# Peptides against a protein of PDB entry 4CIC, part 153

Target 1, 148 residues: chain A of PDB entry 4CIC
Amino acid sequence: KVSTKGHYGVQAMFDLAQHFGEGPVSLKSIAERQGLSEPYLEQLIAVLRKAGLVKSVRGAQGGYILAREPRDIKVGDIIRVLEGPIAPVESVSQDDPEHSLKFDFSVTKSVWEKVKKSIEEVLDSITLADMLKDAEEAQMAQGYMYYI
Target 2, 147 residues: chain B of PDB entry 4CIC
Amino acid sequence: KVSTKGHYGVQAMFDLAQHFGEGPVSLKSIAERQGLSEPYLEQLIAVLRKAGLVKSVRGAQGGYILAREPRDIKVGDIIRVLEGPIAPVESVSQDDPEHSLKFDFSVTKSVWEKVKKSIEEVLDSITLADMLKDAEEAQMAQGYMYY

## One batch from the design tools (peptide; made by RFdiffusion4, then SolubleMPNN)

Design b2_p23_6_s1 (from b2_p23_6, 11 letters changed)
Fold by OpenDDE base, seed 2:
Structure b2_p23_6_s1 (fold): chain B 148 residues (1-148), chain C 147 residues (1-147), chain A 23 residues (1-23)
Amino acid sequence: as target 1 above (148 residues)
Amino acid sequence: as target 2 above (147 residues)
Amino acid sequence: SEMSEENKEFLSEPEEAITIGSD
């Protein structure tokens, strides 16, 4: 599962991708479009900015922009910044080192590592540019359904 | 992420798979081997039993057994029983239906559906029999490192 | 260690947070 933080972080980054090249976007406008609280979005954007995915632009037309092109930002990059390493299972407290030595733990761990790898591969295969393309295609498809 | 419930459920089911064909296993013995509390394991086993993945055997040599062969139980089956549908993202409260209509929501949803599908494919590709085989292979590899 | 705990308190999102691993 992706946290709400990860989910909304991807939404906010996608909103910035939709406006890429149009100049800085205000947090207020992103919050209104994405249905996020502005204070919550400020927190997300602060993390994303610190990680170098977003830039702050100052001035009367100030706001935020993507720090890289949409094609150069993977969903996996956003998730790693917001949530850290993709863990398929919460680390059951390794507090009992004796249980970590049990053979059964190694096998179950291998299952979760396979899940992790699969999630990482998917999230690293999707860029903000891919999401923009999917959005354009879906908008065209909806437009065609209303004209038939 | 799989919950602690899912994780320990897979461990408990794997323990039952290791003893498959040897007869009923006590919850106490599973709990001791897997490092679980017996009360927690009772709750897990109750759910797994209700779903038909585990059978209770009554008597002096009573306990639990797998209801199916290890090859016929996927990790995905265990997770679905314990956690329900694999959701890559918890449903952000659909309480604002107006936000569900936004195009951006549809695209982000498609990302999470791709993640979901990928997780399901992995978990449905792994059986308890595959886990048993991986255990045997790893035990052999450890045995060879100590000789 | 420290940065992980601070990030949990700060995003006190409503309880329906998509917790991958919550009990």
Scores: peptide ipSAE 0.010, ipTM 0.764, DockQ to the pose 0.130; fails the geometry check
Fold by OpenDDE base, seed 5:
Structure b2_p23_6_s1 (fold): chain B 148 residues (1-148), chain C 147 residues (1-147), chain A 23 residues (1-23)
Amino acid sequence: as target 1 above (148 residues)
Amino acid sequence: as target 2 above (147 residues)
Amino acid sequence: SEMSEENKEFLSEPEEAITIGSD
């Protein structure tokens, strides 16, 4: 599962993508728009900044911007930064060396590796630019429903 | 993420698949082979039995068997029974109706639905029979490395 | 004078234990 951290991290990065090119966005405004606490968002943004996905801008109109264009940031990049490697299963500590389960363990592991690969492929196929486009298309579709 | 419950459930079902046609397997023997506690395995097996994936056999050689052939049990079926619907993200309670975030929420949701679909497709493409075959192939490959 | 690493109490993420399907 993607954690709340991953989920809200994608939301915060998407908010920054929507404002990309408009200048720095305050953490307060992101928090208000995304329904996040400012302290929680500060922690997320600190991690994202350290990973080079976000830049801090200093000054009276200071805040945060995407460090790269929306097309150059995959959802998978955000998730890997916030959650680390995509693990489909919690690593059951392999530390009990004695039991002959090595073989069954290998087959079950292969199932989870297939799931991992599938998740990685999906998340690496979606950029913030793709999300922006999907947003625009959905707004246009809603606009048409109100005019009919 | 697949829970420990889902993971161990797949292991227990795979153990039963390896013994399919040999008769009932005791929970004790499954627990010993799979490195599971018997009480934990009893809870898993009770859920799997209620869902019709496992049958209990009564008697002196009592235990559990697969309720269907290994080819007729998908990994996805086991996971759905043990964990419910595959949710890539926790449902953040949508209950705060006021904020204009409805739109961003829809796009983010679509990402998670794509992930969900992809996980479901993978897990529904793998049967216990496929796992048995992969096990046999891996054993044969290890045997050839020693000659 | 080594500035004390303020133990920023990571506000306990509500361990919203991502319970698949407990509703």
Scores: peptide ipSAE 0.016, ipTM 0.765, DockQ to the pose 0.054; fails the geometry check
Fold by OpenDDE base, seed 3:
Structure b2_p23_6_s1 (fold): chain B 148 residues (1-148), chain C 147 residues (1-147), chain A 23 residues (1-23)
Amino acid sequence: as target 1 above (148 residues)
Amino acid sequence: as target 2 above (147 residues)
Amino acid sequence: SEMSEENKEFLSEPEEAITIGSD
């Protein structure tokens, strides 16, 4: 599963991709378009900025921009920044020794490693540019359904 | 991510697969081998039994068995029984209308659907029989490193 | 230098922890 944090992070990064080349976008405008609280978005953007995925622009028309072109940002890059390494199994908190997965049976671990690899391959195969293209294709398909 | 419930459920089902054809296995013996609490395992087994993946055998040598052959039980079947449908994103509880993902942007949804499909394909490609084979191959490889 | 674990409590919008299982 992807957390709410990862989901909203991808959504906010996609909004910045849609405005790429138009200049800095305010957090307020992103929050309004994406249905996010501005304080929550500020926290997400702070993490994404620290990771070098977004840049802050200062001035009267200040805000945020993507730090790279949409084609150079994978969904997997966003998820890894916000959630850390893609874990196939929730780490049972190592601190409860009674629930220590004592038998990390190599076999069950291998199942989860296959799942991890599969998720990573999918998320690393999708860029923000691919998402932009998919959005344009979906808009064109909807437009054609109004003309038929 | 797979929940602890899904993880332990697969582990318990794999233990039953290792003993398939040997007769009923006690919950106590599964709990001891898998490092699970017996009460937690009872809850897992109750769900798995209700779904028809395991059978209870009564008697002095009673316990549980797989309801099907290991080749006829996918990891995906176990996960779906214990966790429900593989959700790529946690459903933000629909009950808070303010946190309703109002913009289910079709594009972000499509990313998560691709992730879901990929997870399902992996979990549905692995049977308990495949896991048994992988365990045997791993044991043989370890045995050869001692000679 | 003790790196202050500013555990910035992400505003607990419920971290619905990525529990694949519905508890």
Scores: peptide ipSAE 0.015, ipTM 0.762, DockQ to the pose 0.120; fails the geometry check
Fold by OpenDDE base, seed 4:
Structure b2_p23_6_s1 (fold): chain B 148 residues (1-148), chain C 147 residues (1-147), chain A 23 residues (1-23)
Amino acid sequence: as target 1 above (148 residues)
Amino acid sequence: as target 2 above (147 residues)
Amino acid sequence: SEMSEENKEFLSEPEEAITIGSD
């Protein structure tokens, strides 16, 4: 499972992508649109800002913007910033060196590495721009369904 | 992350695959080889047995065997039995119907569905027989590195 | 009927890793 943090982080970044070029967005407005608590969003945005995915704008109309264009931010970038490296398995504490020598552990590790790679490939193939496009396409599809 | 349960479940099933055709394996011997507690392994094996992936053999040399050939057991089958459906995201409680109407939720959901599908495809592409083969190949490679 | 504000489930620090499976 992507954690709730990763999920909401992607939602918040997607909200900022939808408003990209419109200027700074307040955390309050993002929280309201995404159904997030403002304090939780503040924590997410602080991490994303520190990682350089988001910029803070100061002033009366201050808030946050994407630090890069939506096409230059992968979902994988967001997840790595919020969750760290995609680990398919909890690191069974490698602390016992005797376990590291068991051949069986190497084979099971390879399975999880394949899963990791597959997740990374998917998440790195999706940008915020792709998500915006998917959003536009879905809105258009809904708009046509109401006129029939 | 695959939970510790999924991870150790795959290890235990792989141990049974390595001994496939040799007869029943004791839980104690699996636990010792895989570095698991016997009580923890008992819980895993109980689930796997109930799902029909493992069979119990009774008698003085009783224990467990794979219920199917290693080629007929996918890693995905083991994970689904132990963990249930592969869910890339915790089900954000869909309980708020207002959230279900937000367009943004549909787009983010599609991302996670793509991740889910990718994980399922990988796990369903790997059998216990593939793992046995990878094990044999790695042992051979190690044997050649020591000469 | 006042929808109780209280169940702001403090999103427990999500365990850092994409966990595939129900603990």
Scores: peptide ipSAE 0.015, ipTM 0.766, DockQ to the pose 0.155; fails the geometry check

Design b2_p23_6_s2 (from b2_p23_6, 13 letters changed)
Fold by OpenDDE base, seed 2:
Structure b2_p23_6_s2 (fold): chain B 148 residues (1-148), chain C 147 residues (1-147), chain A 23 residues (1-23)
Amino acid sequence: as target 1 above (148 residues)
Amino acid sequence: as target 2 above (147 residues)
Amino acid sequence: SRTSEENLEFLSEPEESITIGED
C-alpha cells in the first residue's frame, strides 16, 4: 500500500503539474483542490522541496512550482522522496541472524523482492506528464458522454 | 509492503509445502522452523484453514497440511486470504463524494490501480511449487559453494 | 467516521502494511 503521505504527495504534485507554466500555486489553493489540510500539505511540500521536486517562489504571486517538467518527475520519484525506498514487506527485523540462515527466509524474501521490483517498475513508468495526459483523455471522454 | 501477517502466512504455507506429502505438521514444528510464536501461528492457521488453504488432521500424528497441492496455491491466494483484497493505497476514505468528483482523484486512483494490478500479477504468478523449486535451486547452489 | 479511522488505523498499526516506503 502507498501511505496516505505518498497518496497525498502524488495528488499535490499532480496539482502542481496541472498548473505547470501558469506560475506559482499557493498551498491554500492546492489544499482546497485536493481536499487536504493546509498544515498537512505544508509538511508534504517541505519534504518535496528539500528533495528538489518542488520550488518555492517568493513574492505577492508566490507559492510553489514543480522544480522540473512533469515529464521529468516519475511517480516513483515522489514516492521514494516521501516514503523512502519502496519496500514490498515491512522490515521483518532480520535481527535474528538464525532466521537469515534458513533457506525458507531467502525464498520468501525473493517473493517480496519480485513484488518490490514490479511496484518500482510501475511507479517509474508513470510520470506527471503521463498523469496529465490521462487526465485530459478522461475529461474529453466525460465531455463526450454528456453530449451523447 | 506485505503485512507481517501476509509475510508470516506465506512462510507458514511454504513450510507446509516443504512437508507436503509427508503427513501432518504440528504448529509447534512450523513455529520453531519459521521463528514464529505458536500463538501467532495458531491465528494465521485458523484463517488459512477457514479459507480452505489448510486442513487440520486430528490424532496422535495430527497437525496441519496444505488443502491443495503446492502448485494450486498462489502467493496471491494466501495474501488475499490473510489481508483481503490487495490495496495499493490505503483506503483514503472515498467518503467525501466531493473528492470522487475531482478529476485529479480519478487519475491518482488509476496510478494506484496500476500498482495493484502489478502486485496481483506478480503474486498470482508465484505458486508454492515455484517457491519449492527456488528453494531446491538455492540449496543446490549453496551446496556447490561449500564443495 | 469509523471507516475513515479504521482505514487510518490500518495505516498506523505496525502490522507491516503493504506500504511502498521503508521510512
Scores: peptide ipSAE 0.018, ipTM 0.768, DockQ to the pose 0.111; fails the geometry check
Fold by OpenDDE base, seed 5:
Structure b2_p23_6_s2 (fold): chain B 148 residues (1-148), chain C 147 residues (1-147), chain A 23 residues (1-23)
Amino acid sequence: as target 1 above (148 residues)
Amino acid sequence: as target 2 above (147 residues)
Amino acid sequence: SRTSEENLEFLSEPEESITIGED
């Protein structure tokens, strides 16, 4: 599972992508639009900033911007920054005894590695620019449904 | 993430697949081989039995067997039984206010649906028979490295 | 013995399953 942290991190990054080129966005405004607590968002943004996905702009109209263009930020990049390596399974405590378990462990590990690879491929195939495009397409589709 | 429940459920089902055709396997023997507590395994097996993936055999040599052949049980079937629908992300409380959030929510939802579909495709592509084959191949490869 | 049960309870804390809403 992607954690709530990963989910809200993607939402916050998507909000910054929607405002990309408009200048710095306040944490308060992101929090209000994304339904996040400002303190929680501050923690997320601090991690994203440290990873170089977000920049802080100082001043009276200060806030945050994407550090890169939306096309240069994958969903996978955001998730890896917030959650670390994509683990499809919770770390089974390796403390289980050595011999017979190794073989069965290898086969089950292979299943989870296939799942991991599949998740990584999906998340690395989606950029913030792709999300912006999908948003625009969905907005246009809704606009047409009100005119019919 | 697949929960520990899903992980251990797949291990327990794989153990039963390795012994398929040999008769019923005791929970104790599965627990010992898979490094699981017997009480925890009993809970897993109860769920798997209720879902029709496992059968209980009564008697002095009683225990559990797969209810279907290993080729007819997907990893995805096991996970769905133990964890329910594959959810790639934790439930974001829908309580967030109406208008602008709906659109952003739709886009993020689409990302997670793509992840879900991808996980389902992988898990539905792997049977217990595939796992048995992979195990046999790995065992043969280890045997050849020692000679 | 005790540490394994506590680890199971901690793992049973619902990772907030994003229920993709049924609506």
Scores: peptide ipSAE 0.017, ipTM 0.761, DockQ to the pose 0.128; fails the geometry check
Fold by OpenDDE base, seed 4:
Structure b2_p23_6_s2 (fold): chain B 148 residues (1-148), chain C 147 residues (1-147), chain A 23 residues (1-23)
Amino acid sequence: as target 1 above (148 residues)
Amino acid sequence: as target 2 above (147 residues)
Amino acid sequence: SRTSEENLEFLSEPEESITIGED
């Protein structure tokens, strides 16, 4: 699973991609379109900005823009920024002393590493530009369905 | 992430695979080898048994065995039993009314479905027999490093 | 329709990494 944070982070970044080249987008407008609270979005955008995926624009029409072109931002980049390294297994909290043996069973670890690699490959294969294209294709398909 | 439950479930199933054909294995012995508490392992085994992945053997040497051969049990089967369907995204808990808009943004959903499919393909490509083979190869490699 | 939404609940754990399973 991508966390709620990762999910909404990708949504917010995709919203910024849809407005790329139109100038700065307000957090309010992103929040409204994506069904997010402004305070939650502020936290996400702060992290994304700190990671250099988003830029803040100051002024009366202040807001946020993508720091790079949509083609230069992978979904994997967004997820790594918001969630850190893709880990295939939860860290067994050290606080359960009975389960504190991270039995790093090498074979089990290798299974999870294969899963990790597969997730990374998928997320690194999808850019915000790919998502924009998919959205355009979906809109065109919907438009055609109303004309048939 | 695979949950702790999924992780330990795969470890317990792998332990049973290593002893496949030797007869029933006690939960105590599995727990000791896998660094699990017996009560936790009992819960895992109960779920796995209910799903038909494990069989209980009664008697003085009572314990558990795999219900199928290691080659007939995928890691994906174990994970689906313990955790349910592989979901790529957390449900935004409906309890945050401000986030209750499951904006099922079709494009974002498609990204997560691609991730889901990829995870399923990987987990369904790995059997307990594959894990046994990998363990044997790793043991041989370690043996060669010490000689 | 409903079944696809329920399946998204699975990896709700707060840890900073892509989780595959529920605890």
Scores: peptide ipSAE 0.019, ipTM 0.768, DockQ to the pose 0.194; fails the geometry check
Fold by OpenDDE base, seed 1:
Structure b2_p23_6_s2 (fold): chain B 148 residues (1-148), chain C 147 residues (1-147), chain A 23 residues (1-23)
Amino acid sequence: as target 1 above (148 residues)
Amino acid sequence: as target 2 above (147 residues)
Amino acid sequence: SRTSEENLEFLSEPEESITIGED
């Protein structure tokens, strides 16, 4: 499963992709459009910036931009930055040793590795450019429904 | 992500699959082999039984059996019974409305639906019989390393 | 749950800022 952090991180990165080439976008404007708290978004953007996915622009019209073109940023890259390695099974908190996932069961482990690989393949197959295209197609489809 | 419940449920079902045709297996023996607490396993087995994936056998040699052949039980069936619908995104607990995943973003939703579909396809492609075969192949491979 | 907020604090200092010239 993708965490809330991963979900909102992808939304924020997509917002920056929609404005790519238009200049820097303020965190406030992203927060308003994506329905995020500005403090939460600041934390997400700080991680994404440290990972080199976004750049900060200083000045009166300062804000953030994508550090790379939308086609060069995969959803999988965003998720790996925000959540780390994609784990198919939720790690039971280390604090309950009795509930330590005994990953010693080789066959069950192989099932979860197959799930992991499948998630990675999907997320690495989708770029921010693909998401922009999907958004444009969805907007065109809505426009046609109002004219019929 | 699969929960601990889903993980251990698959392990318990696989243990029952390994003994399929040998008669009923006690919860104690499953718990010992799988390294689970017996009370936790009782809860899992109760859900699996209610869903018709396992049957209880009564008597001195009582216990549990698979309700269907291993080939007729998908990993996806076990997970859906234990966890419900496969969700690609962790539901933020309903208790924090500020962190409600606004699924209103259609494009982001489509990404997660693709992930969901991919997980479902994988889990529905693996049966307990496939897992039994994989275990046998792994045991044979270990045997060849000792010769 | 509060624990998801706390892990976000450790994001260190802004490295590479692009300065767009003030006209």
Scores: peptide ipSAE 0.013, ipTM 0.747, DockQ to the pose 0.023

